Peptides against a protein of PDB entry 5H65. Designs and how they scored, part 26

Target 1, 294 residues: chain A of PDB entry 5H65
Amino acid sequence: QYLERTPLCAILKQKAPQQYRIRAKLRSYKPRRLFQSVKLHCPKCHLLQEVPHEGDLDIIFQDGATKTPDVKLQNTSLYDSKIWTTKNQKGRKVAVHFVKNNGILPLSNECLLLIEGGTLSEICKLSNKFNSVIPVRSGHEDLELLDLSAPFLIQGTIHHYGCKQCSSLRSIQNLNSLVDKTSWIPSSVAEALGIVPLQYVFVMTFTLDDGTGVLEAYLMDSDKFFQIPASEVLMDDDLQKSVDMIMDMFCPPGIKIDAYPWLECFIKSYNVTNGTDNQICYQIFDTTVAEDVI

## One batch from the design tools (peptide; aimed at target 1 W84 R92 F98 K125)

Design b1_p30_2_s1 (made by RFdiffusion4, then SolubleMPNN; from b1_p30_2, 8 letters changed)
Fold by OpenDDE base, seed 5:
Structure b1_p30_2_s1 (fold): chain B 294 residues (1-294), chain A 30 residues (1-30)
Amino acid sequence: as target 1 above (294 residues)
Amino acid sequence: SSFSEVTTNKELNALPDPLELADKALEYHK
């Protein structure tokens, strides 16, 4: 784990792959809008995708709300069901299924809700009251996950997403495989439903300069670099401010680079082939900067 | 069932807004 510090000028002359410890100034970074750095990453296929916007989710849930819950799928051994009708002119039906643990309904804060026909706003309000919510639809023989373009699980303010490419969805009754139907661990829910969960990650490009050389390093990190979970930052203004403060500290606007603080980090080099051209790229790894700020 | 069966009010089946759904669900759960 311990590496001696290597100047950037020396690194730039070496073949990949190698690992380095460096001390450099953060000349610049991308994206400048830090909320844009938050992406979803599949640990299996390694695809990066954008976190869906509220508008995208509204469309998905609005479409789902046009479908009527199947009465035949109500009240199973797994869940108790209640259907409400909106007072609007369309008379939208919303089904809420309360998942039971060994035939007994858990406490509200431990009870998983399956919601059919709910809007984003309704689902968010439910998640605040019950913590765990899964958007579902009526399938042919069972309830099914509504859409992997939407969260498969909402817990409080956290939206859990699955990989469309890698997931092989199973019906809701597969939640029966969970022995404990009170904790609702996202990974366990995902496994039961055949979902490969996506990971929230910060994706950034740092331009590093130690006075001997300049290189760009790629950052993909979920919670170590800032000591802030990427999964929570989009929904927490204080966490966003913290990330902004950290970046402003290392790369203060309107200040000359000579006055920038030094950043210590680990980088690894790797080869990338682009057609006939071979390029060496760099990635930041196993680095925490938050400790330097505290 | 731990669901509340005491309130048979037909109004429980009508939802005016998103907040009421959450509240009614919670009420029904109790």
Scores: peptide ipSAE 0.256, ipTM 0.620, DockQ to the pose 0.132
OpenDDE base, seeds 1, 2, 3, 4: peptide ipSAE 0.197, 0.337, 0.183, 0.230; ipTM 0.604, 0.664, 0.590, 0.610; seed 2 fails the geometry check

Design b1_p30_2_s2 (made by RFdiffusion4, then SolubleMPNN; from b1_p30_2, 10 letters changed)
Fold by OpenDDE base, seed 5:
Structure b1_p30_2_s2 (fold): chain B 294 residues (1-294), chain A 30 residues (1-30)
Amino acid sequence: as target 1 above (294 residues)
Amino acid sequence: SSFDSVTTNKELNALPDPLKLAEKALEYHK
């Protein structure tokens, strides 16, 4: 905002770390596929993870479905339990636990479901009808989160994930610490269960060219750059189209770079040590491009 | 009903709309 524009040629000659405002053309970017640019980031350990694919989740839930719900863990002060038996030859048991608020079941749109033994399809069906769903399993003394490789919380089409490295999981009864058992804020649920929530982020590399020089800048952003939440884009075709349109606008296929629009953004330089070699890298920060498109 | 109760408690058997919705959601699977 308050920084003066600096040519890339000047930036390329300067030591890191520094912050710059630049005006450049987006020569190219990677990855080209939107779904490849969406990652999960831990705010604590800073590890980047891939968003699990449907197939990965299917395996996890199939494995969970092989385990029979423990009858001793049904119907506590926290939740009322029902068991559904499938009509298949194996007779799979699915336990659904309805979390109560002060001993009373909330309305469906406010009710948290704990599901044990459900398939991905069943969980998705439930999440479409209920505000919140947590996949669980029977532990020794309490229900426990099924697996951090799967969402710890599903709200509609949004999958909330936790960091395996940073989380210290607590049993489901710790949801009792939540005073309001109707809103089910993901961060509150995570805190109660000892989960460090992962953040959806766009991860991209931009090749920027202002005619004086060329540099690569790294982008890691959750919702500011496109003004589109990374957490929602994978499940919304319209949002995907919007991102694609933005990228096509700045880097149109089949068009010469001379005709590309100018992109104004902030970049910061930083030092990276690769063995014996020191390299200066660049990262985009505090930049919104959607406003330039609208 | 697609759901079986582990208790005969009237209150548990008389669950509000959430139970019915869950049953409907799971009934579409075989």
Scores: peptide ipSAE 0.201, ipTM 0.641, DockQ to the pose 0.049
OpenDDE base, seeds 1, 2, 3, 4: peptide ipSAE 0.137, 0.155, 0.148, 0.078; ipTM 0.611, 0.612, 0.613, 0.605; seed 1 fails the geometry check

Design b1_p30_2_s3 (made by RFdiffusion4, then SolubleMPNN; from b1_p30_2, 12 letters changed)
Fold by OpenDDE base, seed 3:
Structure b1_p30_2_s3 (fold): chain B 294 residues (1-294), chain A 30 residues (1-30)
Amino acid sequence: as target 1 above (294 residues)
Amino acid sequence: SGFDDVVTNAQLNALPDPLNLADKALEYHE
């Protein structure tokens, strides 16, 4: 893009839609709690939703654990199955299904696990050892995804979610359509199971001030703005610290705005209709913050 | 920090696991 820098005062007078290059200071931002800015976004229906919290997942998996694995669904051509029973916890049954590649069990780091009746803690530990885990339940004739309110795929520390509105779930045996059953690319798994994967995004509102004017700009970004994936930040303390440091750099607490660094970014204006009221809004796009902003 | 209320993977992994399922699964797999 070949955009000349435009002062905010000029932008505020112009009709939408337009694209601008600006240089402004970040007067303030919301939400102040950065963890509240991480959302899930559907690329198809564009719905934004909250990332489920631990408590939410605990409830889902606890409910799932009340269901007994169907012995008739064990040990298919697709997977080998093992069932464990807890010594306590009223004899809870947990089934782990090891997905095979052409009838052969892959290495642990390449093997997809399907789990019935596991707790969140158990599933997380499995994903750390085996990398790829899908929480499932026994359906009528096949294993099925447990719940789209929970991750459809957990890889290491990454929880992959699907859109409830846009997904048309298919049974687990549809994983047979994957030629390579060792890589387990999230998008491929999603496609096989009829899932529209959600995207992790940072959602923030920036109040920008360049001395000529003030405007609010909306930020919805997955990995470009901070050069940090929104999908990883919730599970990585170092990444969280990095984001905090970046925000503190642009908007340092206890310091006057005159001392704030300049932020160079692109914004686009667009029209929003709220009933009878027509409003012009702004969104940050195609912007990466530099480590050293002067 | 802005993430003080976020439960990390490390915290999740620290939760009790009386079954030790991950270890059992690994042993079975090998």
Scores: peptide ipSAE 0.252, ipTM 0.627, DockQ to the pose 0.832
OpenDDE base, seeds 1, 2, 4, 5: peptide ipSAE 0.157, 0.249, 0.223, 0.256; ipTM 0.635, 0.621, 0.622, 0.626; seeds 4, 5 fail the geometry check

Design b1_p30_2_s4 (made by RFdiffusion4, then SolubleMPNN; from b1_p30_2, 11 letters changed)
Fold by OpenDDE base, seed 4:
Structure b1_p30_2_s4 (fold): chain B 294 residues (1-294), chain A 30 residues (1-30)
Amino acid sequence: as target 1 above (294 residues)
Amino acid sequence: SSFDEVTTNKELNSLPDPLKLAEKALEYHE
C-alpha cells in the first residue's frame, strides 16, 4: 500500500480512523528496558499478558511435582514411559514419556518428551537435550497439559504459551492426530491439544517528532519491526544487543534530537472512548526499521 | 539412524540413548 507522507501537524488535526505514512524522529520511547516491552498477546481475545517469570513457573512446577504419576497412564501406543524417584526429596517421582513416531523412538533432537512431576530446573535441562518438551499431569483417563499458566511446549529456550480464555484443552492422546511426530510444529501441537497459542509481541510507546508536531504511537509487533522475533529475544543475548543497537541508533543517548536519524513508518489512527471522552490514538503498523539513516 | 525400538519396561531399563540423555539431565534421580 502506497501512502504519501503526511506531516504530523496535519495528522493531529484529522479524524480517525486513518492510515498514514510518516517521517519522524524518535524523540523517546518506553519502556526503556527491553524485557519490559515483551508481552504475550492472544490473537483471538486480544488480551495482553506478562511473560511468566521464573518464579511463577517454579511455583507451578513445584505444585505439579507433588503429584504422583498414575501408573495406569504409562506406556501407551503413543509413548514409552520411564519413572525416576528422587533420593533426596522424599521420594518425588518424575515421569518422562517419550513420544514415538510410528512405534519407534526418534532421535533426541526430534523427540517430544512429556514430563510429569519435574521441576523447572529439570524441565529446562531436558529441553536443552531434546527437541520438544510438554509439561503434563495425570488426568482421569489420560495425560493432560499441566497448566496453561506454564508453557504448553518448550523447544530449547523457547517457551510456547496458550491462552486460558480461548483454549479448550484436549488430552494428550490427541497428539496421535499428528502424522509427523518428529518436527513438533508449535501450531500443530496447539491445534491437536485445543490450545490457542499466545504470540510474543514487542509493546512500546514511541514519541515521534517531525518538527511540525509531536505524536505518541503505540507499537505492538511480533517480528517485523526489528526483524527479530519477540519469542526469541528474551533468551538470546545477541538478539537483545541487536534491538538495543537499533534503538540507540534512532534514539541515541546524550545527543540532541536534531542529530537523530529520520524514521519512516506507517501509523494508523483509531478512536478510544473513555466514558464521555473521545481520544484519538495512533499505532505503528507494517513497518520495518532499517539500519540506514534516512 | 533411529534409536532401537523400546516397547517394554525391561528394555527401557537398558537405558537406550534417549533414556541416557534424560537420566543425565535428571542425575539426582538415579
Scores: peptide ipSAE 0.185, ipTM 0.601, DockQ to the pose 0.059
OpenDDE base, seeds 1, 2, 3, 5: peptide ipSAE 0.178, 0.181, 0.152, 0.138; ipTM 0.612, 0.616, 0.621, 0.623; seeds 1, 3 fail the geometry check

## One batch from the design tools (peptide; aimed at target 1 K39 E50)

Design b2_p8_3 (made by RFdiffusion4)
Pose (drawn by RFdiffusion4):
Structure b2_p8_3 (pose): chain A 289 residues (1-273, 279-294), chain P 8 residues (1-8)
Amino acid sequence: QYLERTPLCAILKQKAPQQYRIRAKLRSYKPRRLFQSVKLHCPKCHLLQEVPHEGDLDIIFQDGATKTPDVKLQNTSLYDSKIWTTKNQKGRKVAVHFVKNNGILPLSNECLLLIEGGTLSEICKLSNKFNSVIPVRSGHEDLELLDLSAPFLIQGTIHHYGCKQCSSLRSIQNLNSLVDKTSWIPSSVAEALGIVPLQYVFVMTFTLDDGTGVLEAYLMDSDKFFQIPASEVLMDDDLQKSVDMIMDMFCPPGIKIDAYPWLECFIKSYNVTQICYQIFDTTVAEDVI
Amino acid sequence: SWYDNVQP
């Protein structure tokens, strides 16, 4: 009934901060390599960070495999422990600690594992069969998180990361403070270990064009715009294909802008200290499947 | 960078 759209030339003449409903074509976008759009964002210090690469994680886990699991930290009231020996793997030993709920191991889909000396591949396989996995190492007096450069929790396809600057790391026995040992809420796991969780976000720069003007607008969100979780997309081939197709739909390479579909959205203007723009309260996924 | 001034 009262759906009206503001031309871009009218927006460029106005001062910030304001909000606009617009229709425009996506002339171009950055990043051209879409995997680079997935960033980690700390809600406490507002820093943006890259997600570690497979090679980065492989280095951490292989380095973890050089250390011997400490027998003194095995079989506590918190967890049962099991050590596996290996062959042709530089004498590697793998420790898996099964976390108990009130002195009893829960079902595998509710059981959290702590693992010393495991590879990324093994941890991912374990994450399918069990609730979740925390990479750990033998500290002086307790098990400790392997490295904040690596995920503090792998749950399903989500690798949860913590902020190195904002976190004050606590040892593993502090998991006793969790209300139960079956739900394993990632924020609750992070709080028990003194970790400030990072948030996954899609970060992209759109160049919008409605024929009256041109404007650069940022995309920063976790799951609204695409209806694809940023927290899952780097570990899910189908979700990656969906992002590829949506961006190919709005901005196909090689063909002209005349043939592009329109993008209906809101944008907010704001002062940085020049005026910048950002998409909000917008999804392309409700009308596109 | 291409995202220098983005806000949450």

Design b2_p8_3_s1 (made by RFdiffusion4, then SolubleMPNN; from b2_p8_3, 5 letters changed)
Fold by OpenDDE base, seed 5:
Structure b2_p8_3_s1 (fold): chain B 294 residues (1-294), chain A 8 residues (1-8)
Amino acid sequence: as target 1 above (294 residues)
Amino acid sequence: SDFANVRL
């Protein structure tokens, strides 16, 4: 489809919902810090959540580490189990369950580990060595996901989270439904375990100015706008620098807006009702940073 | 200069 460029002053007078093509300068944006702009979004209930901090995860895994693995749940057709007892912490037991593919242990780069009683540090060490890690606990009849406040799946440095509101957790043996137990696609794991996966998104508010008017446009995007995955940016310094560089180019510090670059964007308007007050809001969509900027 | 492109 084709949209003609519309000046902001005209847009500000129109009813919602509508779609527009604009050419404007980024006067300002918030939040200014990248880590504050990365959120978790549920595609079903649309709740936005903060990405858990290391301290949050430490607490969850510390709590999990106080529970003793159930011996009855070790060494099933699905996985082989190995148990460690720590010398400290009153002999804390850690269970690692190696998920088998058709009864055979896969290579480390294809292996899913179920970790029971591990600390964040231990889990991270294992996730760096093996393909995938799921934090689990002993349930009544099977292993279960530890906590949706923690990642349900860790692959390298990528933490996959699930929505507490929309998920209906199923036990670990449901991983048997996966024909291929080597790739461990996050969506497939989530489906097997009854998890609605959350999506990493950049969440920002852009103040756009084309000289005719000023409006605020909401940006919620996972990987299209920056051409950088929100899921990877928090763990990659180079990606962080790239995003920061892009934003500095759009809104350069220490200079006047007259020298700012022009941005061509799509925005859509929509109605928001707060009690008796009707407000028109704007969201950026189908917009990407030019390749020469990245 | 324009640094953002639209994509439909």
Scores: peptide ipSAE 0.044, ipTM 0.732, DockQ to the pose 0.048
OpenDDE base, seeds 1, 2, 3, 4: peptide ipSAE 0.040, 0.043, 0.038, 0.042; ipTM 0.743, 0.734, 0.741, 0.739; seed 1 fails the geometry check

Design b2_p8_3_s2 (made by RFdiffusion4, then SolubleMPNN; from b2_p8_3, 4 letters changed)
Fold by OpenDDE base, seed 4:
Structure b2_p8_3_s2 (fold): chain B 294 residues (1-294), chain A 8 residues (1-8)
Amino acid sequence: as target 1 above (294 residues)
Amino acid sequence: SDFANVRP
């Protein structure tokens, strides 16, 4: 869509909702640290939550590792099971279930592993060697997802999370509903297991100044703005550096705003009610960092 | 640069 550029001073006087094209400088932004700007967003209930840290996951998987895999649930038509016993003082049992496609084991790069009793380190190692990993536990009659506080699916370095509020978990055998048991699309896995997948999003507040006025614009974006997936940035140093570089370019430290680059953005206004107080807020949309910047 | 580095 095409919009004429509107000065901020004019925008600030107008009622919401409206869409605008602006040209402004990024005076400042929050949060300053990238890891604080990456959140998980539920597309259904719209809850925002923090991405779990490694320490959080360690605890969850350690707790899961205290449980012994149920022998009755091993080796079904859906998966073949292999059990390891650690040689440490505790003799921890680890079960890896290799999901089959129509009764046949796929190649390692196509195979989904269900891991029971693994540590975070072990799970991550396996996820880097195989197509996909689901942390599971033994339920009464079937394997079940371990915990929605942990990823329901790990693919390489990408952790896929589900919404606790909106999900109604189903047992692992529901993966049978998937015709293609090689690609393991996260959304398909989620659907089969009754999970509402969360979306990684960049969440930032931009303070924009065009010399006529100043306004704060909210950024909630998955991968369009930076042309970098929010789902990958936390696990990739190069991507982190890229985002940091972009933000430093837009808002260079130690330099006066007069030397800042001009940014062209789309923003939309919307009404927010806080008690009896009505406020107009702004959100960036359909805006992308130029390719020559990346 | 003082030119636009983000674009709609």
Scores: peptide ipSAE 0.042, ipTM 0.737, DockQ to the pose 0.042
OpenDDE base, seeds 1, 2, 3, 5: peptide ipSAE 0.034, 0.035, 0.036, 0.033; ipTM 0.709, 0.712, 0.738, 0.692; seed 2 fails the geometry check

Design b2_p8_3_s3 (made by RFdiffusion4, then SolubleMPNN; from b2_p8_3, 4 letters changed)
Fold by OpenDDE base, seed 5:
Structure b2_p8_3_s3 (fold): chain B 294 residues (1-294), chain A 8 residues (1-8)
Amino acid sequence: as target 1 above (294 residues)
Amino acid sequence: SLFANVRP
């Protein structure tokens, strides 16, 4: 893939779609806050969603915790169940279902827990100890995923989400289709449960200036641009600092743009139609931060 | 440059 460098002034005059190689300075970018730049993207319907905040999850799990686990759904060939009763006024019941692999309970680092009636705090504690956690509820005939507004799978500090629009949820017993019940690959779990997984993405708008012109380029990238997974950055302070450092290098605060570094990247143009208005937009692609910057 | 192309 070879493209000649094109000045922004020339690009701004051309029809879309086209691909360009540019050399420009990052005049500014938005959003400025890293946590605001991390979104969830559906690969099918392409909807962008906010990553749920702790408060959002608290509400969902609090609501789920008001439901009583169905005794009839405990202890199946797929999982062994253990029940706890909290010491509160209502005596909340929490069910943890330990998924078995060919009838055998795996080690904690390979075990999938199905949690029914747990709070966010309780779920997080369990997810820190065990390999994988799925929040569930008692359905009519089987356990079911609790809510797609919450993670369908938690592995350590990683929350895996599904698309409400594109998913057609299936009951928990469909996990039986997985031959290996130890690794719990998110995509495999999603497939078994009829979930279209959402992808963590960095979403930013770069204002690029090469002295001949200025254009805004859209960045939507999961793990290639920064060489940092968007799925991990929110839970890792070191990764956050790395991204912040990179952006500060590209767009140093407190100094004039004349001192900014020159950046070389690929952008593609595309047409956007809003009613009667036609607009050409630009997106960064096939570009990664240089190793000497990371 | 601070950016490099990545092959698809």
Scores: peptide ipSAE 0.028, ipTM 0.699, DockQ to the pose 0.052
OpenDDE base, seeds 1, 2, 3, 4: peptide ipSAE 0.019, 0.028, 0.022, 0.027; ipTM 0.625, 0.690, 0.669, 0.692

Design b2_p8_3_s4 (made by RFdiffusion4, then SolubleMPNN; from b2_p8_3, 5 letters changed)
Fold by OpenDDE base, seed 1:
Structure b2_p8_3_s4 (fold): chain B 294 residues (1-294), chain A 8 residues (1-8)
Amino acid sequence: as target 1 above (294 residues)
Amino acid sequence: SEFANVRL
C-alpha cells in the first residue's frame, strides 16, 4: 500500500474517514505500563476486556473448587476420569478427565485434560506437563466449561479466553465433533464449545508530533506493530523487555523531542459521535516496528 | 533515524 506523506497540520483540517501516511515523532504514549496496554478484544462485538489478573483467576477457581465433581459424569467414551482428595481441612475433590482419541488415551504432550475443582496453581502445574487444559464443572447432564471469566483453554503459559457476550456455550461432549483429538487447536476447541475466542491486543494511545501539528492516534494491534504477540508478552519477560525497549527508543526518557526518532506510520481517521459532539479520531494501521529495533 | 516503517 502506498500513500503520499501528509503533514499532520493538513490532516487535522480534513474530514474523516481518510487514510494517511505520516512521518512523526512519538511525543508521548499511554498507558505507560505494559500490563495496562494489553487487553482482550472480541472480533465479533468488539468489546475490550481486561486480561484477568492472577488474583481474579484464583477467586474463580477457588469458587469452582467448592463444587464436588459429579460421579455420574465421570468416565465417558470421551474421557477417563481420575479423582484426588486433597489433604486439607475440607478434603476438596479434584477431578481430572483425560480426553481420549478414539477411545485411546493419547500421549501426555497430546492430551487434553479437563480439570474440575482445581486451583489455579494445580491447573498451571498440569498445563505445564500436558498439552492442554480446560477448566470445567459438572453440569446437569455433562461437564461444562467452568467460567468464561477464566481461560477456556490453557496451553503451556498461554491462556485462551472467550467472549461472554458472543459465546453460546455447549457442553464438553461437543468435543466429540473434533476428528483429531491430539492437536487441540484453540479455534477448533472454541468452535466445538460454542466459544467466540478473544484476541490479545496491545491498546495504546500515541501522541504524534511532526513539527507541523500534534494528534493522538489509537493503536490496537495483536502482533504486527511490535512483531511481538500480545498473547505471549505478559508471560515472557524477554518479550516484555523488548516492548519496553522499543517504546524507550520511540520516546526516549530524559531527552528532548528534537532528538526522538521519526516514525513512518499509516493512520486512518474516523468519526466518533458522542451525543451531539462529533469528533475525528485517528488509528494506526498497517505499521510495524523496524527489524533492527527488535 | 526511523524505527517504525509503513507496511506496503
Scores: peptide ipSAE 0.043, ipTM 0.703, DockQ to the pose 0.047
OpenDDE base, seeds 2, 3, 4, 5: peptide ipSAE 0.042, 0.042, 0.042, 0.042; ipTM 0.696, 0.697, 0.696, 0.698; seeds 3, 4 fail the geometry check

Design b2_p8_4 (made by RFdiffusion4)
Pose (drawn by RFdiffusion4):
Structure b2_p8_4 (pose): chain A 289 residues (1-273, 279-294), chain P 8 residues (1-8)
Amino acid sequence: QYLERTPLCAILKQKAPQQYRIRAKLRSYKPRRLFQSVKLHCPKCHLLQEVPHEGDLDIIFQDGATKTPDVKLQNTSLYDSKIWTTKNQKGRKVAVHFVKNNGILPLSNECLLLIEGGTLSEICKLSNKFNSVIPVRSGHEDLELLDLSAPFLIQGTIHHYGCKQCSSLRSIQNLNSLVDKTSWIPSSVAEALGIVPLQYVFVMTFTLDDGTGVLEAYLMDSDKFFQIPASEVLMDDDLQKSVDMIMDMFCPPGIKIDAYPWLECFIKSYNVTQICYQIFDTTVAEDVI
Amino acid sequence: SDWDKIDK
């Protein structure tokens, strides 16, 4: 009834901060390599970070495999422990600690594992069969998180990361403070270990063109715009294909802008200290499948 | 940087 659209030439003449409903074509976008759009964002210090690569994580987990699990930290009231020996793996030993709920191991889909000396591949397989996995090492007096460079919790396809700057790391026994040992809410796990969780976000720069003007608008969101979770997409091939197809739909490579579909959206203007723009309250996924 | 310019 009152749906009207503001041309870009009118927006460029106005001061910030304001909000606009617009319709424009996606002339171009960055990043050209879409996997680089997935960033980690700390809600406490507002710092953006890259997600560690497989090679980075492999280095951490292989380095963890050189250390011997300490027998003194095995079989507590919090967890049962089991050590596996290996062959042709530089004498590697793998410790898996099964976390108990009131002195009783829960079902596998509710059971959290702590693991010393495991590979990324093994941790991912364990994450399918069990509720979740925390990579750990034998500290002086207690089990401790392996490294904040690696995920503090792997749950399903989500690798949860914490902020190195904002976190004050606590040892594993502090998991006793969790209300139960079956729900394993990632924010609750992070609080018990003194970790400030990072948030996954899609970060992209859109060049919008409606024929009256041109404008650069940022995309920064976790799951609204694509209806694809940023926290899951790097570990899910189907979600990656969906992002590829949506961006190929709005901005197909090689063909002209005349043939592109229109992008209906809101944008907000704001002062940085020059005026910048950013998409908000917008989803392409409701009308596109 | 471009990151500094984003309203977070």

Design b2_p8_4_s1 (made by RFdiffusion4, then SolubleMPNN; from b2_p8_4, 3 letters changed)
Fold by OpenDDE base, seed 5:
Structure b2_p8_4_s1 (fold): chain B 294 residues (1-294), chain A 8 residues (1-8)
Amino acid sequence: as target 1 above (294 residues)
Amino acid sequence: SELDKIDL
């Protein structure tokens, strides 16, 4: 759709909700640290969550590693199981269940591993070697997802998380509903297991100034704004550098705002009610930053 | 197979 450019001074006088096209300079933004701007967002309940840190995951997997895999749940039609016993840690048992496709073990690059009792380091090693990993535990009658505080699916360096509030977990055998057991699409896995997947998003507040006025606009975006997936940025130094370069371009340190490039974007206004106080807020939407700014 | 070469 087409929107004419509107000066910020005019926008600041108008009621919400409305959509605008603007041209403004990025006076400042927060948070300044990229890792602080990446969050997990639920598309259902809209809760924003922090991406778990390594230390958080260590605790979860260490706790899981204290449980012994149930022998009765090993080697089903869905998966073949292999057990390791650690030399240290009082002989901790780790079960790896290799999910089969039509009764046949797939190639490593197509294989889903269910890991029971693994540490974070062990899981990461396996996820780097194999296509997909799901941390699991022995339930009463079937394997179950270990904990939604941890990834429900790891593919390479990508950790897929689910919403605790909106998910109604189902047992691992529900993966049988997937016709193709080689690609392991995160959304399909989530659906089979009753998980509402969380979305990685960049969450930032931009202070925009076009010389007529100043407003703060909220950015919540997964992959459009930077043309970089929020889901990949935390584990990729090159992507991090790219985002930093983009932000430095729009908001260069050590120079005056008069020398800043212009940012063209779309913003929408919306009403927020806090008690008796009504506030109009702004959110950036449908915007992609270009390297050739005007 | 590669599956047999898993080292945790």
Scores: peptide ipSAE 0.070, ipTM 0.796, DockQ to the pose 0.012
OpenDDE base, seeds 1, 2, 3, 4: peptide ipSAE 0.069, 0.069, 0.069, 0.068; ipTM 0.795, 0.804, 0.801, 0.800

